# Ledger of designs, part 15: peptides against a protein of PDB entry 4IGA

Target 1, 116 residues: chain A of PDB entry 4IGA
Amino acid sequence: KRVLIVDDAAFMRMMLKDIITKAGYEVAGEATNGREAVEKYKELKPDIVTMDITMPEMNGIDAIKEIMKIDPNAKIIVCSAMGQQAMVIEAIKAGAKDFIVKPFQPSRVVEALNKV

## One batch from the design tools (peptide; made by RFdiffusion4, then SolubleMPNN)

Design b1_p10_7_s3 (from b1_p10_7, 4 letters changed)
Fold by OpenDDE base, seed 4:
Structure b1_p10_7_s3 (fold): chain B 116 residues (1-116), chain A 10 residues (1-10)
Amino acid sequence: as target 1 above (116 residues)
Amino acid sequence: AEPLIPVTYA
């Protein structure tokens, strides 16, 4: 399966890329904000998306909503430091399949990838 | 499909 990695932090994208690749998944591409994520989703048609929340241009919640309009069957895993209950609920309501709070262990990401 | 139960780092 192919994964689109969305995060404004280059370090985080690199970390996720390493985890995803070592777990046997393919990296379809990367996006640095929500607007880019939507564009890349249309272009790449990935199987899974890892989605940050706090990003410039367009935040992750809005990106989830836009991607769900494009593909109601999209598999989106949120990966964010914003782990407050209200944010988790909002992400799930928007269509996310899972919510991983930063910081995280690699096994948590792999678990999410395998379950969505 | 049902969402997974969110969990924090442990």
Scores: peptide ipSAE 0.027, ipTM 0.626, DockQ to the pose 0.050
Fold by OpenDDE base, seed 1:
Structure b1_p10_7_s3 (fold): chain B 116 residues (1-116), chain A 10 residues (1-10)
Amino acid sequence: as target 1 above (116 residues)
Amino acid sequence: AEPLIPVTYA
């Protein structure tokens, strides 16, 4: 399966890329903000998306909503430092399948990838 | 597909 990695932090994208590839998945591409994520989703049609929340231009919640309009079957895993209950609820309501709080263990990401 | 149970903390 191909994964689109969305995060404004280069180091986080690198970390996720390593985890994703080592777990046997392919990186479809990367996005640095929500607007770019939506564009990349249209272009790449990835199987899974890892989505940050706090990003410039467009936040992750809005990006999730837009992607869900494009593909109601999108498989989006949120990966964010904003692990408050309210944010998790908002992400799930928007359409996310899982929510991983930063900092995370690689196994948590792999588990999410395998189960989404 | 059902959402997975997310882990939350403040």
Scores: peptide ipSAE 0.029, ipTM 0.640, DockQ to the pose 0.052
Fold by OpenDDE base, seed 2:
Structure b1_p10_7_s3 (fold): chain B 116 residues (1-116), chain A 10 residues (1-10)
Amino acid sequence: as target 1 above (116 residues)
Amino acid sequence: AEPLIPVTYA
C-alpha cells in the first residue's frame, strides 16, 4: 500500500518515511500543509494518509474534511502532538480512522497502518 | 467508521 505523509516538520516526515518504508509500505509522496495534502491526495491517490494537525495554510482537521469530500473511503491516520480528547474527537468526527499522539513509538504507527 | 486505537495525550 502507498502512504501520503503530511507534516509541516521535515524531521517528522523523515521519521515517518523511515517507519513506513521499514514496515514494507511505499511512500506515495509528502505534503507540508493541509492545502498541499488535498492537492497531493488528488494527484497521487494514496491508499493511506498520515496527517499532522497544526500546519500553516490549512490545518489537518480541515484537510481531513476536504479529503473526505473527495474520497469518503479515505484512510487517514492522524499523527499529532495535539493529543487532547477534544482534538481526537474532532479528528474522528472529520473522518480519521486513528489518532497517534506525538511522541510515538514506531510500533504504534505500524499497528495503525496494518489495521486501517 | 469506528476509530481504531485513538490515544489521548495525558
Scores: peptide ipSAE 0.031, ipTM 0.644, DockQ to the pose 0.053
Fold by OpenDDE base, seed 3:
Structure b1_p10_7_s3 (fold): chain B 116 residues (1-116), chain A 10 residues (1-10)
Amino acid sequence: as target 1 above (116 residues)
Amino acid sequence: AEPLIPVTYA
């Protein structure tokens, strides 16, 4: 399966890429903000998306909503430091399948990838 | 697909 990694932090994208590839998945591409995420989703049609929330231009929640308009069956895993209950609920309501709170262990990401 | 349970690690 191919994964689109969305995060404004280069370090985080690098970390996720390492985890994703070591788990046997392919990285379809990367996006640094929500607007780019939507564009890349249309272009790459990835199987899974890892989505950060706090990003410039367009935040992760709005990106989820836009992607869901494009593909109601999109498999989106949120990965964010914003782990408050309200944010988790909002992400799920928007269409996310899982929510990983930063900091996280690699196994948590792999678990999410395997189950969505 | 049902939503998964969010987990936090230190």
Scores: peptide ipSAE 0.030, ipTM 0.650, DockQ to the pose 0.057

Design b1_p10_7_s4 (from b1_p10_7, 4 letters changed)
Fold by OpenDDE base, seed 2:
Structure b1_p10_7_s4 (fold): chain B 116 residues (1-116), chain A 10 residues (1-10)
Amino acid sequence: as target 1 above (116 residues)
Amino acid sequence: SEPLIPVTFA
């Protein structure tokens, strides 16, 4: 399966790419904000998306909503430092399939990828 | 406040 990685932090994208690749998944591409995420989803048609929340231009919640309009069957895993109940609820409402809180263990990401 | 323990959504 192919994964689109969305995060405004280059280090985080690199970290996720390493985890995803070592787990046997293919990285479809990367996006640095929510607007790019929507555009890249259309372009790449990935099987799975890892989505940061706090980003410039467009935040992750809005990006999830826009992607779900494009593909109601999108498989989106949130990966964010914002693990408060309110944010988790918003992610669920938007259509996310999982929520990973930063900092995380690689096994947690692999578990999410395997379950969506 | 402390982040929730993340789990896969149903």
Scores: peptide ipSAE 0.130, ipTM 0.759, DockQ to the pose 0.052
Fold by OpenDDE base, seed 4:
Structure b1_p10_7_s4 (fold): chain B 116 residues (1-116), chain A 10 residues (1-10)
Amino acid sequence: as target 1 above (116 residues)
Amino acid sequence: SEPLIPVTFA
């Protein structure tokens, strides 16, 4: 399966790329904000998306909503430091399939990838 | 506030 990695932090994208590839998944591409995420989803049609929340231009919640309009069956895993109850609820309502709180263990990411 | 325990959504 191919994964689109979305995060405004280069370090985080690098970390996720390492975890994803070591787990046997392919990295379809990367995006640095919500607008780019939507564009890349249309272009690459990935099987899974890892989505940060706090990003410039367009936040992750809005990006999820836009991607769900494009593909109602999109498999989106939120990966964010903003793990408060209110944000989790917003992610669920937007259509996310999982929510990973930063900082995380690699096994938690693999678990999410295998489940969705 | 503190983050919630991550779980796969039903």
Scores: peptide ipSAE 0.112, ipTM 0.751, DockQ to the pose 0.052
Fold by OpenDDE base, seed 1:
Structure b1_p10_7_s4 (fold): chain B 116 residues (1-116), chain A 10 residues (1-10)
Amino acid sequence: as target 1 above (116 residues)
Amino acid sequence: SEPLIPVTFA
């Protein structure tokens, strides 16, 4: 399966790329904000998306909503430092399939990838 | 504001 990695932090994108590839998945591409994520989803049609929340231009919640309009079957895993109840609820409502709180263990990401 | 323990939603 092919994964689109969305995060405004280059370090985090690199970390996720390493985890994803070592777990046997393919990286379809990367995005650095929500608007870019939507455009990349249209272009690449990835099987899975890892989605940061706090990003410039467009946040992750809005990006999830837009991607779900494009593909109601999108498999989006949120990966965020902000794991507050309100944010988790918003992610669920938007259509996210999982929510990973930063900092995370690589096994948690692999678990999410395998389950969605 | 404590973070929740993550669970798969679907």
Scores: peptide ipSAE 0.096, ipTM 0.743, DockQ to the pose 0.050
Fold by OpenDDE base, seed 3:
Structure b1_p10_7_s4 (fold): chain B 116 residues (1-116), chain A 10 residues (1-10)
Amino acid sequence: as target 1 above (116 residues)
Amino acid sequence: SEPLIPVTFA
């Protein structure tokens, strides 16, 4: 399966890329904000998306909503430091399939990838 | 606020 990694932090994208690759998944591409995420989703049609929430241009929740308009069957895993109950509920409502709170262990990311 | 334990939604 191919994964689109969305996060405004270069370090985080690098970390996720390492985890995803070592787990046997392919990295379809990367996006640094929500607007880019939507564009890349259209372009790459990845199987899975890892989505940060707090980003410039467009936040992750809005990006999820836009991607769901494009593909109602999109498999999106939120990966964010914003692990508050309200944010989790908002992510579910937007269409996310899982929610990973930062900081995380690699095994948690692999678990999410395997389940969606 | 305290972060939640990650949960699979579906």
Scores: peptide ipSAE 0.065, ipTM 0.723, DockQ to the pose 0.053

Design b1_p10_8_s1 (from b1_p10_8, 5 letters changed)
Fold by OpenDDE base, seed 4:
Structure b1_p10_8_s1 (fold): chain B 116 residues (1-116), chain A 10 residues (1-10)
Amino acid sequence: as target 1 above (116 residues)
Amino acid sequence: MEEILKRAYE
């Protein structure tokens, strides 16, 4: 399966890329904000998206909503430092399939990839 | 929802 990685932090995208590739998945591409995420989803039609929340231009919640309009079957895993219950609930209501709070164990990301 | 909340910090 092919994964679109969305995070405004280059270091985090690098970390996720390492985890994703080591787990046997392909990285379809990267996006640095929610607007790019929506554009890249249209372009690449990835199987899975890892989605940050706090980003410039467009936040992850809005990006989830827009991607779900494009593809109601989108598989979106949130990876965010914003681990408040209210944020988790908001992300799931928007259409996310899972929510991983930063900092995380690589195994948690792999579990999410395998289960969505 | 509760399951996702439970696993969020794993």
Scores: peptide ipSAE 0.627, ipTM 0.946, DockQ to the pose 0.900
Fold by OpenDDE base, seed 3:
Structure b1_p10_8_s1 (fold): chain B 116 residues (1-116), chain A 10 residues (1-10)
Amino acid sequence: as target 1 above (116 residues)
Amino acid sequence: MEEILKRAYE
């Protein structure tokens, strides 16, 4: 399966890429903000998206909503430092299938990839 | 929802 990685932090994208690749998944591409995430989703049609929340241009919640409009079957895993319960609930309501609070263990990301 | 909340902090 192919994964689109969305995070404004280059270090985090690198970390996720390593985890995703070692787990046997293919990286479809990367996005650095929510607007780019929506564009890349349309372009690449990935199987899974890892989504940050706090990003310039468009935040992750809005990006989830826009992606769900174009593909109601999208499989989105949130990975965010914003781990407040209200944020988790908001992301799930928007359409996310899972939520992982930063910092995380690689095994938690792999678990999410395997279950969505 | 509750299950996702629990796993979010693992």
Scores: peptide ipSAE 0.639, ipTM 0.948, DockQ to the pose 0.857
Fold by OpenDDE base, seed 1:
Structure b1_p10_8_s1 (fold): chain B 116 residues (1-116), chain A 10 residues (1-10)
Amino acid sequence: as target 1 above (116 residues)
Amino acid sequence: MEEILKRAYE
């Protein structure tokens, strides 16, 4: 399966890329903000998306909503430092399948990838 | 929702 990685932090994208690849998934591509995420989703048609929340241009919640309009069956895993319950609820309401608070253990990301 | 909240912090 192919994964689109969305995060404004280059270090985080690199970390997720390593985890995803080691787990046997393919990296479809990367996006650095929510607008780019929507564009890349249309272009790459990934099987799974990892989605940050706090990003310039367009935040992750809005990106989730836009992707869900394009593909109601999208499989989006949020990975964010914004771990407030209200934020988790908002992300799930928007259409996310899972939510992982930063900092995370690599195994938690792998579990999410395997289950969505 | 409760289950997702629990897993979010694991």
Scores: peptide ipSAE 0.638, ipTM 0.947, DockQ to the pose 0.915
Fold by OpenDDE base, seed 2:
Parts: structure tokens; C-alpha cells; sequence
Structure b1_p10_8_s1 (fold): chain B 116 residues (1-116), chain A 10 residues (1-10)
């Protein structure tokens, strides 16, 4: 399966790329903000998306909503420092399949990838 | 929802 990694932080994208690759998944591409995420989703048609929330241009919640409009079957895993319950609920309501609060254990990301 | 909330912090 191919994964689109969305996070404004280069370090975080690199970390996720390592985890995703070592878990046997392919990285379809990367996005640095929500608008880019939507564009890359259309272009790359990934199987899974890892989605940050706090990003410039367009936040992760709005990106989830837009991706769900183009693909109601999208598999989106949120990975965010915004771990308050209200945010988790909002992300799931928007269409996310899972939510991982930063900092995270690599195994938690792998579990999410395997289960979505 | 509750399950996701629970595992979000694991």
C-alpha cells in the first residue's frame, strides 16, 4: 500500500517516512500543508494518508473534509500534537479513521497503518 | 469514538 505523508515539519515527515517504509509500505509522496495534501491526493491516489492538523494554507481538519469529498473511502490517520479530545472528535467526525497524538510510539503508527 | 480517544495517547 502507498502512503501520502502530510506534515508541515520536515523532521516529522522524515520520521514517518522511516516508520512507514520499515513497516513494508511505500511512500506515495509528501505534502507540507492541507492544500498540497488535497492536490497530492488527487494526483497520487494513495491508499493511506497520514495527516497533521496544524499547518499553513489549510489545516488538517479541512484537508480531511476536502479529501473525503473526492474519495469517501479515503483512509486517513491523523498524527498531531493537538491531542485534546475535542480535536480528536472533530477529526473523526471529518472522516479520519484514527488519531495518534504526538509524541508517538512507532508501533502505534504501524498498528494504525495495518488496521485502516 | 471512545476507542479512538483511548488509543490516541498510546
Amino acid sequence: as target 1 above (116 residues)
Amino acid sequence: MEEILKRAYE
Scores: peptide ipSAE 0.641, ipTM 0.948, DockQ to the pose 0.903

Design b1_p10_8_s2 (from b1_p10_8, 4 letters changed)
Fold by OpenDDE base, seed 3:
Structure b1_p10_8_s2 (fold): chain B 116 residues (1-116), chain A 10 residues (1-10)
Amino acid sequence: as target 1 above (116 residues)
Amino acid sequence: MEEILERAYE
């Protein structure tokens, strides 16, 4: 399966890319904000999206809403910072299938990828 | 979804 990685932090994208690749998934592409995430979703048609919440231009929750308009069957895993419970709940209500809390263990990322 | 929401509320 192909994964679109969305995070404004280059280090975080790198970390996720390593985990995703080692787990046997393919990285479809990367996005650095919510607007780019929507554009890349349309372009790449990934199987799974890992979605950061707090990003410039467009946040992850708004990106989830826009992607769900495009593809109601989108499989989105939210990657949230510690202490963002309210935003995680909002993301799930917007259509995200699961969430992972930063900092995360690689096994937790793999578990989420395998379940969605 | 319900299970995920329950975990989010913990």
Scores: peptide ipSAE 0.267, ipTM 0.850, DockQ to the pose 0.296
Fold by OpenDDE base, seed 4:
Structure b1_p10_8_s2 (fold): chain B 116 residues (1-116), chain A 10 residues (1-10)
Amino acid sequence: as target 1 above (116 residues)
Amino acid sequence: MEEILERAYE
């Protein structure tokens, strides 16, 4: 399966790319904000999206909503900061299939990828 | 979704 990685932090994208690749998934591409995420989803049609929530330009929750308009079957895993329960709940209600909390262990990311 | 929401509230 192909994964679109969305996070405004280059380090986080790098970390996720390493985990995803080592787990046997393909990285379809990267996006640095919600607007890019929507654009890249249209372009790449990934199987899975890892979605940061707090981003400039467009936040992850709005990106989830837009992606769900494009593809109601989108498989989005939210990557949230610790202590952001309200935003996680909002993201799940917007259509995200699962969430992982930063900082995370690689095994937790792989578990989420395998389950969605 | 319900299961995920329950976990989110933990």
Scores: peptide ipSAE 0.271, ipTM 0.852, DockQ to the pose 0.309
Fold by OpenDDE base, seed 2:
Structure b1_p10_8_s2 (fold): chain B 116 residues (1-116), chain A 10 residues (1-10)
Amino acid sequence: as target 1 above (116 residues)
Amino acid sequence: MEEILERAYE
């Protein structure tokens, strides 16, 4: 399966890329904000999306909503900062399939990838 | 979704 990684932090994208690759998944591509995420989803048609929902300026939840419009079967795993419970809930309501709280353990990421 | 939401509320 191919994964689109969305996060404004280069370090976070790198970390996720390592975990995803080592788990046997392919990285379809990366996006640095919500708008780019939607564009990349259309372009790459990934099987799974990891979505940062705490990106500044650009709302990751809005990206989820837009992706769900184009693909109601999208498999989105949200990554959230500690203390962002309300946004996690909204992300799930918007169509995300699972969530991971930062800082995360690699095993938790793999578990989420395997379940969606 | 319900199960995931329950986890989110913890």
Scores: peptide ipSAE 0.286, ipTM 0.857, DockQ to the pose 0.301
Fold by OpenDDE base, seed 1:
Structure b1_p10_8_s2 (fold): chain B 116 residues (1-116), chain A 10 residues (1-10)
Amino acid sequence: as target 1 above (116 residues)
Amino acid sequence: MEEILERAYE
């Protein structure tokens, strides 16, 4: 399966890329903000998306909503430092399948990838 | 929702 990685932090994208690849998934591509995420989703048609929340241009919640309009069956895993319950609820309401609070253990990401 | 909240912090 192919994964689109969305995060404004280059270090985080690199970390997720390593985890995803080691787990046997393919990295479809990367996006650095919510607008780019929507564009890349249309272009790459990934099987799974990892989505940050706090990003310039367009935040992750809005990106989730836009992707869900394009593909109601999208499989989006949120990975964010914004771990407030209200934020988790908002992300799930928007259409996310899972939510992982930063900092995380690599195994938690792998579990999410395997289950969505 | 409760399950997701629990997993979020694992």
Scores: peptide ipSAE 0.591, ipTM 0.932, DockQ to the pose 0.918

Design b1_p10_8_s3 (from b1_p10_8, 3 letters changed)
Fold by OpenDDE base, seed 3:
Structure b1_p10_8_s3 (fold): chain B 116 residues (1-116), chain A 10 residues (1-10)
Amino acid sequence: as target 1 above (116 residues)
Amino acid sequence: MEEILERAYK
């Protein structure tokens, strides 16, 4: 399966890329903000998206909503430092399948990838 | 939802 990685932090994208690749998944591409995430989703048609929340241009919640409009079957895993319960609930309501609070263990990301 | 909340903080 192919994964689109969305995070404004280059270090985080690198970390996720390592985890995703070592878990046997392919990286479809990367996006650095929510607007780019929506564009890349349309272009690449990934199987899974890892989604940050706090990003310039468009935040992750809005990106989830826009992706769900174009593909109601999208598989989105949130990975965010914004681990407040209200944020988790908001992301799931928007259409995310899972939520991982930063900092996380690699095994937690692998578990999410395998279950969506 | 509760299951996701519990798992989010693992």
Scores: peptide ipSAE 0.610, ipTM 0.940, DockQ to the pose 0.877
Fold by OpenDDE base, seed 5:
Structure b1_p10_8_s3 (fold): chain B 116 residues (1-116), chain A 10 residues (1-10)
Amino acid sequence: as target 1 above (116 residues)
Amino acid sequence: MEEILERAYK
């Protein structure tokens, strides 16, 4: 399966790329904000998206909503430092399948990839 | 939802 990695932090994208590839998934591409995420989703049609929340241009919640308009079957895993229960609930209501709070264990990301 | 909340912090 192919994964689109969305995070404004280059280091975090690199970390996720390492985890994803070591777990046997392919990286479809990367996006650095929510607008790019929506555009890349249309272009690449990935199987899974890892989605940050706090990004410039367009935040992750809005990106989730827009991707869900494009593909109601989208598989989005949030990876965010915003671990408030209200934010988790908001992301799931927007259409995310899972939520991982930063900092996270690599195994937690792998479990999410395998589950969605 | 509750299950997701429990997993979120692992």
Scores: peptide ipSAE 0.622, ipTM 0.941, DockQ to the pose 0.899
Fold by OpenDDE base, seed 2:
Structure b1_p10_8_s3 (fold): chain B 116 residues (1-116), chain A 10 residues (1-10)
Amino acid sequence: as target 1 above (116 residues)
Amino acid sequence: MEEILERAYK
């Protein structure tokens, strides 16, 4: 399966890329903000998306909503420092399949990838 | 939702 990694932080994208690759997934591409995420989703048609929340241009919640309009079957895993319960609920309501609060264990990401 | 909330912080 191919994963689109969405995070404004280069370090976080690198970390996720390592985890995703070592878990046997392919990285379809990367996005640095929500607008780019939507564009890359259309272009790359990934199987899974890892989605940050706090990003310039367009936040992760809005990106989830837009991706769900494109593909109601999209598999989106949120990975965010915004760990408030209200944010988790909002992300799931928007269409995310899972939510991982930063900092995270690599195994938690792998479990999410395997289960979505 | 509760299940997701519980595992979000693990």
Scores: peptide ipSAE 0.623, ipTM 0.942, DockQ to the pose 0.918
Fold by OpenDDE base, seed 4:
Structure b1_p10_8_s3 (fold): chain B 116 residues (1-116), chain A 10 residues (1-10)
Amino acid sequence: as target 1 above (116 residues)
Amino acid sequence: MEEILERAYK
């Protein structure tokens, strides 16, 4: 399966890329904000998206909503430092399949990839 | 929802 990685932090995208590739998945591409995420989803049609929340231009919640309009079957895993229950609930209501709070163990990301 | 909340910090 191919994964679109969305995070405004280059270091975090690098970390996720390492985890994803070591787990046997392909990285379809990267996006640095929610607008790019929507554009890249249309372009690449990835199987899975890892989605940050706090990003410039467009936040992850809005990006989830827009991607779900494009593909109601989208498989989105949130990876965010914003671990408040209200944020988790908001992301799931928007259409995310899972929520991983930063900092995380690589195994947690792999588990999410395997289960969505 | 509760299950997702429980594992969010795993």
Scores: peptide ipSAE 0.599, ipTM 0.937, DockQ to the pose 0.911

Design b1_p10_8_s4 (from b1_p10_8 with L1M E3K)
Fold by OpenDDE base, seed 3:
Structure b1_p10_8_s4 (fold): chain B 116 residues (1-116), chain A 10 residues (1-10)
Amino acid sequence: as target 1 above (116 residues)
Amino acid sequence: MEKILEEAHK
């Protein structure tokens, strides 16, 4: 399966890329904000998306909503430091399949990838 | 919809 990695932090994208590839998944591409995420989703049509929340231009919640308008069957895994209950609920309501709180263990990301 | 943390952080 192909994964689109969305995070404004280069370090985080690098880390996720390492985890994803070592787990046997392919990286379809990367996006640094929600607007790019929506554009890349249309372009790459990935199987899975890892989505950060706090990003410039467009945040992850809005990106999830826009992607869900395009593809109601999108498989989006949130990966964010904003793990407050309200944020988790909002992300799930927007359409996310899972929510991983930063800092995370690599195994948690792999579990999420395998589950969706 | 599980949650996890303890290594990678922004």
Scores: peptide ipSAE 0.025, ipTM 0.615, DockQ to the pose 0.139; fails the geometry check
Fold by OpenDDE base, seed 1:
Structure b1_p10_8_s4 (fold): chain B 116 residues (1-116), chain A 10 residues (1-10)
Amino acid sequence: as target 1 above (116 residues)
Amino acid sequence: MEKILEEAHK
Protein backbone atom coordinates (compact mmCIF):
# COMPACT_ATOMS: atom_id res chain seq x y z
CA LYS B 1 0.00 0.00 0.00
CA ARG B 2 1.06 3.57 -0.76
CA VAL B 3 1.12 6.27 1.92
CA LEU B 4 0.92 10.04 1.58
CA ILE B 5 2.76 11.74 4.45
CA VAL B 6 1.43 15.13 5.53
CA ASP B 7 3.33 17.20 8.10
CA ASP B 8 4.79 20.70 8.10
CA ALA B 9 7.86 19.46 9.99
CA ALA B 10 10.58 17.99 7.80
CA PHE B 11 11.86 15.88 10.69
CA MET B 12 8.46 14.32 11.21
CA ARG B 13 8.07 13.53 7.53
CA MET B 14 11.49 11.91 7.57
CA MET B 15 10.65 9.89 10.66
CA LEU B 16 7.33 8.72 9.27
CA LYS B 17 8.92 7.88 5.94
CA ASP B 18 11.42 5.65 7.71
CA ILE B 19 8.73 3.91 9.75
CA ILE B 20 6.42 3.45 6.77
CA THR B 21 9.16 2.10 4.53
CA LYS B 22 10.56 -0.29 7.13
CA ALA B 23 7.06 -1.62 7.72
CA GLY B 24 6.84 -2.62 4.05
CA TYR B 25 4.69 0.22 2.77
CA GLU B 26 5.53 2.55 -0.09
CA VAL B 27 5.70 6.31 0.33
CA ALA B 28 3.52 7.82 -2.40
CA GLY B 29 4.60 11.35 -1.61
CA GLU B 30 4.75 14.16 0.93
CA ALA B 31 2.82 17.33 1.69
CA THR B 32 3.70 20.19 4.04
CA ASN B 33 0.25 21.67 4.62
CA GLY B 34 -3.42 20.81 4.23
CA ARG B 35 -3.79 22.45 0.83
CA GLU B 36 -0.88 20.45 -0.55
CA ALA B 37 -2.33 17.34 1.06
CA VAL B 38 -5.59 17.71 -0.84
CA GLU B 39 -3.76 18.38 -4.09
CA LYS B 40 -1.43 15.43 -3.62
CA TYR B 41 -4.30 13.14 -2.71
CA LYS B 42 -5.95 13.90 -6.04
CA GLU B 43 -2.68 13.47 -7.90
CA LEU B 44 -1.27 10.39 -6.21
CA LYS B 45 -4.42 8.58 -5.07
CA PRO B 46 -2.66 7.02 -2.08
CA ASP B 47 -4.09 4.12 -0.13
CA ILE B 48 -3.37 5.73 3.25
CA VAL B 49 -2.68 9.26 4.53
CA THR B 50 -0.80 10.24 7.66
CA MET B 51 -2.08 13.69 8.63
CA ASP B 52 -0.69 16.34 10.93
CA ILE B 53 -3.16 18.82 12.41
CA THR B 54 -1.30 22.05 13.08
CA MET B 55 -0.11 23.30 9.71
CA PRO B 56 -0.04 26.61 7.87
CA GLU B 57 -2.32 27.41 4.91
CA MET B 58 -4.80 24.67 5.81
CA ASN B 59 -4.93 22.64 9.01
CA GLY B 60 -5.29 18.88 9.14
CA ILE B 61 -8.94 18.85 10.15
CA ASP B 62 -9.93 20.87 7.12
CA ALA B 63 -7.69 18.73 4.93
CA ILE B 64 -9.42 15.59 6.19
CA LYS B 65 -12.80 17.08 5.35
CA GLU B 66 -11.70 18.01 1.85
CA ILE B 67 -10.14 14.62 1.19
CA MET B 68 -13.29 12.89 2.38
CA LYS B 69 -15.27 14.91 -0.16
CA ILE B 70 -12.93 13.60 -2.86
CA ASP B 71 -12.87 10.03 -1.56
CA PRO B 72 -15.34 8.97 1.13
CA ASN B 73 -13.31 5.78 1.53
CA ALA B 74 -10.06 7.61 2.30
CA LYS B 75 -7.96 6.02 5.03
CA ILE B 76 -6.54 8.83 7.14
CA ILE B 77 -4.40 8.38 10.25
CA VAL B 78 -3.87 11.54 12.26
CA CYS B 79 -0.44 12.06 13.80
CA SER B 80 -0.46 15.11 16.06
CA ALA B 81 0.85 16.60 19.27
CA MET B 82 -2.67 17.88 19.92
CA GLY B 83 -4.05 14.83 21.67
CA GLN B 84 -6.86 16.48 23.61
CA GLN B 85 -10.12 14.57 23.57
CA ALA B 86 -11.89 17.41 21.82
CA MET B 87 -9.35 17.35 19.00
CA VAL B 88 -9.54 13.58 18.68
CA ILE B 89 -13.31 13.75 18.46
CA GLU B 90 -13.07 16.50 15.86
CA ALA B 91 -10.64 14.46 13.75
CA ILE B 92 -12.79 11.34 13.90
CA LYS B 93 -15.88 13.38 13.13
CA ALA B 94 -14.06 14.76 10.08
CA GLY B 95 -13.37 11.22 8.88
CA ALA B 96 -10.05 10.08 10.37
CA LYS B 97 -9.71 6.36 11.07
CA ASP B 98 -7.14 6.68 13.84
CA PHE B 99 -5.36 9.29 15.95
CA ILE B 100 -1.75 8.95 17.06
CA VAL B 101 -0.47 11.41 19.65
CA LYS B 102 3.05 12.77 19.31
CA PRO B 103 5.51 11.74 20.51
CA PHE B 104 4.81 8.18 19.42
CA GLN B 105 6.45 4.79 19.21
CA PRO B 106 7.05 3.45 15.71
CA SER B 107 4.99 0.38 16.58
CA ARG B 108 1.96 2.57 17.13
CA VAL B 109 2.22 3.91 13.59
CA VAL B 110 2.69 0.42 12.18
CA GLU B 111 -0.37 -0.84 14.02
CA ALA B 112 -2.43 2.00 12.61
CA LEU B 113 -1.18 1.35 9.08
CA ASN B 114 -2.09 -2.31 9.38
CA LYS B 115 -5.59 -1.66 10.72
CA VAL B 116 -7.04 1.04 8.49
CA MET A 1 -9.37 2.27 16.91
CA GLU A 2 -6.37 1.88 19.17
CA LYS A 3 -6.13 3.65 22.51
CA ILE A 4 -5.19 7.30 22.26
CA LEU A 5 -2.04 7.70 24.30
CA GLU A 6 1.03 9.87 24.13
CA GLU A 7 4.08 7.65 23.95
CA ALA A 8 7.76 8.17 24.70
CA HIS A 9 10.30 7.82 21.94
CA LYS A 10 12.70 4.93 22.27
Scores: peptide ipSAE 0.021, ipTM 0.585, DockQ to the pose 0.225
Fold by OpenDDE base, seed 4:
Parts: structure tokens; sequence; C-alpha cells
Structure b1_p10_8_s4 (fold): chain B 116 residues (1-116), chain A 10 residues (1-10)
């Protein structure tokens, strides 16, 4: 399966890329904000998206909503430091399949990838 | 749905 990685932090994208590839998944591409995420989703048609929340231009919640309009079957895993109950609920309502709170262990990401 | 806070390498 192919994964689109969305995070404004280059370090985090690098970390996720390492985890994803070591787990046997392919990285379809990367996006640095919600607008790019929507564009890349249309272009690449990934099987899975890892989605940050706090990003410039367009935040992750709005990106989830836009991607779900494009593909109601999109498999989106949120990876965010914003682990408050309200934010988790908001992400799930938007269509996310899982919510991983930063900081996280690689096994948590792999588990999410395998389950969505 | 599962939500977990864990240790991370930085």
Amino acid sequence: as target 1 above (116 residues)
Amino acid sequence: MEKILEEAHK
C-alpha cells in the first residue's frame, strides 16, 4: 500500500517515511500543508494518509474534510501533538480512522497502518 | 477508537 505523508515539519516527515518504509509500505509522496495534501491526494491517489493537524495554509481537519469529499473511502491516520479529547473527536468526525498522539512509538504507527 | 500517547525519538 502507498502512503501520503502530510506534516509541515521536515523532521516528522522524515521520521514517518522511515517508519512507513521499514514496515513494508511505499511512500506515495509528501505534503507540507493541508492544501498540498488535498492536491497530492488527487494526483497520487494514495491508499493511506498520515495527517498532521497544526499546519499553515490549511490545517489537518480541513484537509481531512476536503479529502473525504474527493474520496469518501479515504484512510486517514492523524498524527498530532494536539491530543485533547475535543481535537480527537473533531478529527474522527471529519473522517479520520485513527488518531496518534505525538510523541509516538514507531509500533503505534505500524499498528495504525495495518488496521485502517 | 484507540488514542495513545507514547515515547518518541527526536
Scores: peptide ipSAE 0.023, ipTM 0.592, DockQ to the pose 0.152
Fold by OpenDDE base, seed 5:
Structure b1_p10_8_s4 (fold): chain B 116 residues (1-116), chain A 10 residues (1-10)
Amino acid sequence: as target 1 above (116 residues)
Amino acid sequence: MEKILEEAHK
């Protein structure tokens, strides 16, 4: 399966890319903000998206909503430091399949990838 | 990778 990685932090994208590839998934592409995420989703039609929340241009919640308009069956895993209840509820309401709080264990990401 | 994993935060 192909994964689109969305995070404004280059370090985090690098880390997720390593986890994703070592888990046997393919990286479809990367996006650095929610606007790019929506554009890349349209372009690449990935099987899975890892989505940061706090990003410039467009935040992850809005990106999820826009992607769900494009593909109601999109498989989006949130990966964010913003793990408070209100944010988790908002992400799930928007259509996210899982919510991983930073800092995370690589196994948590792999489990999420395998379950969606 | 291991060192990167220890900094898995934002």
Scores: peptide ipSAE 0.029, ipTM 0.596, DockQ to the pose 0.049; fails the geometry check

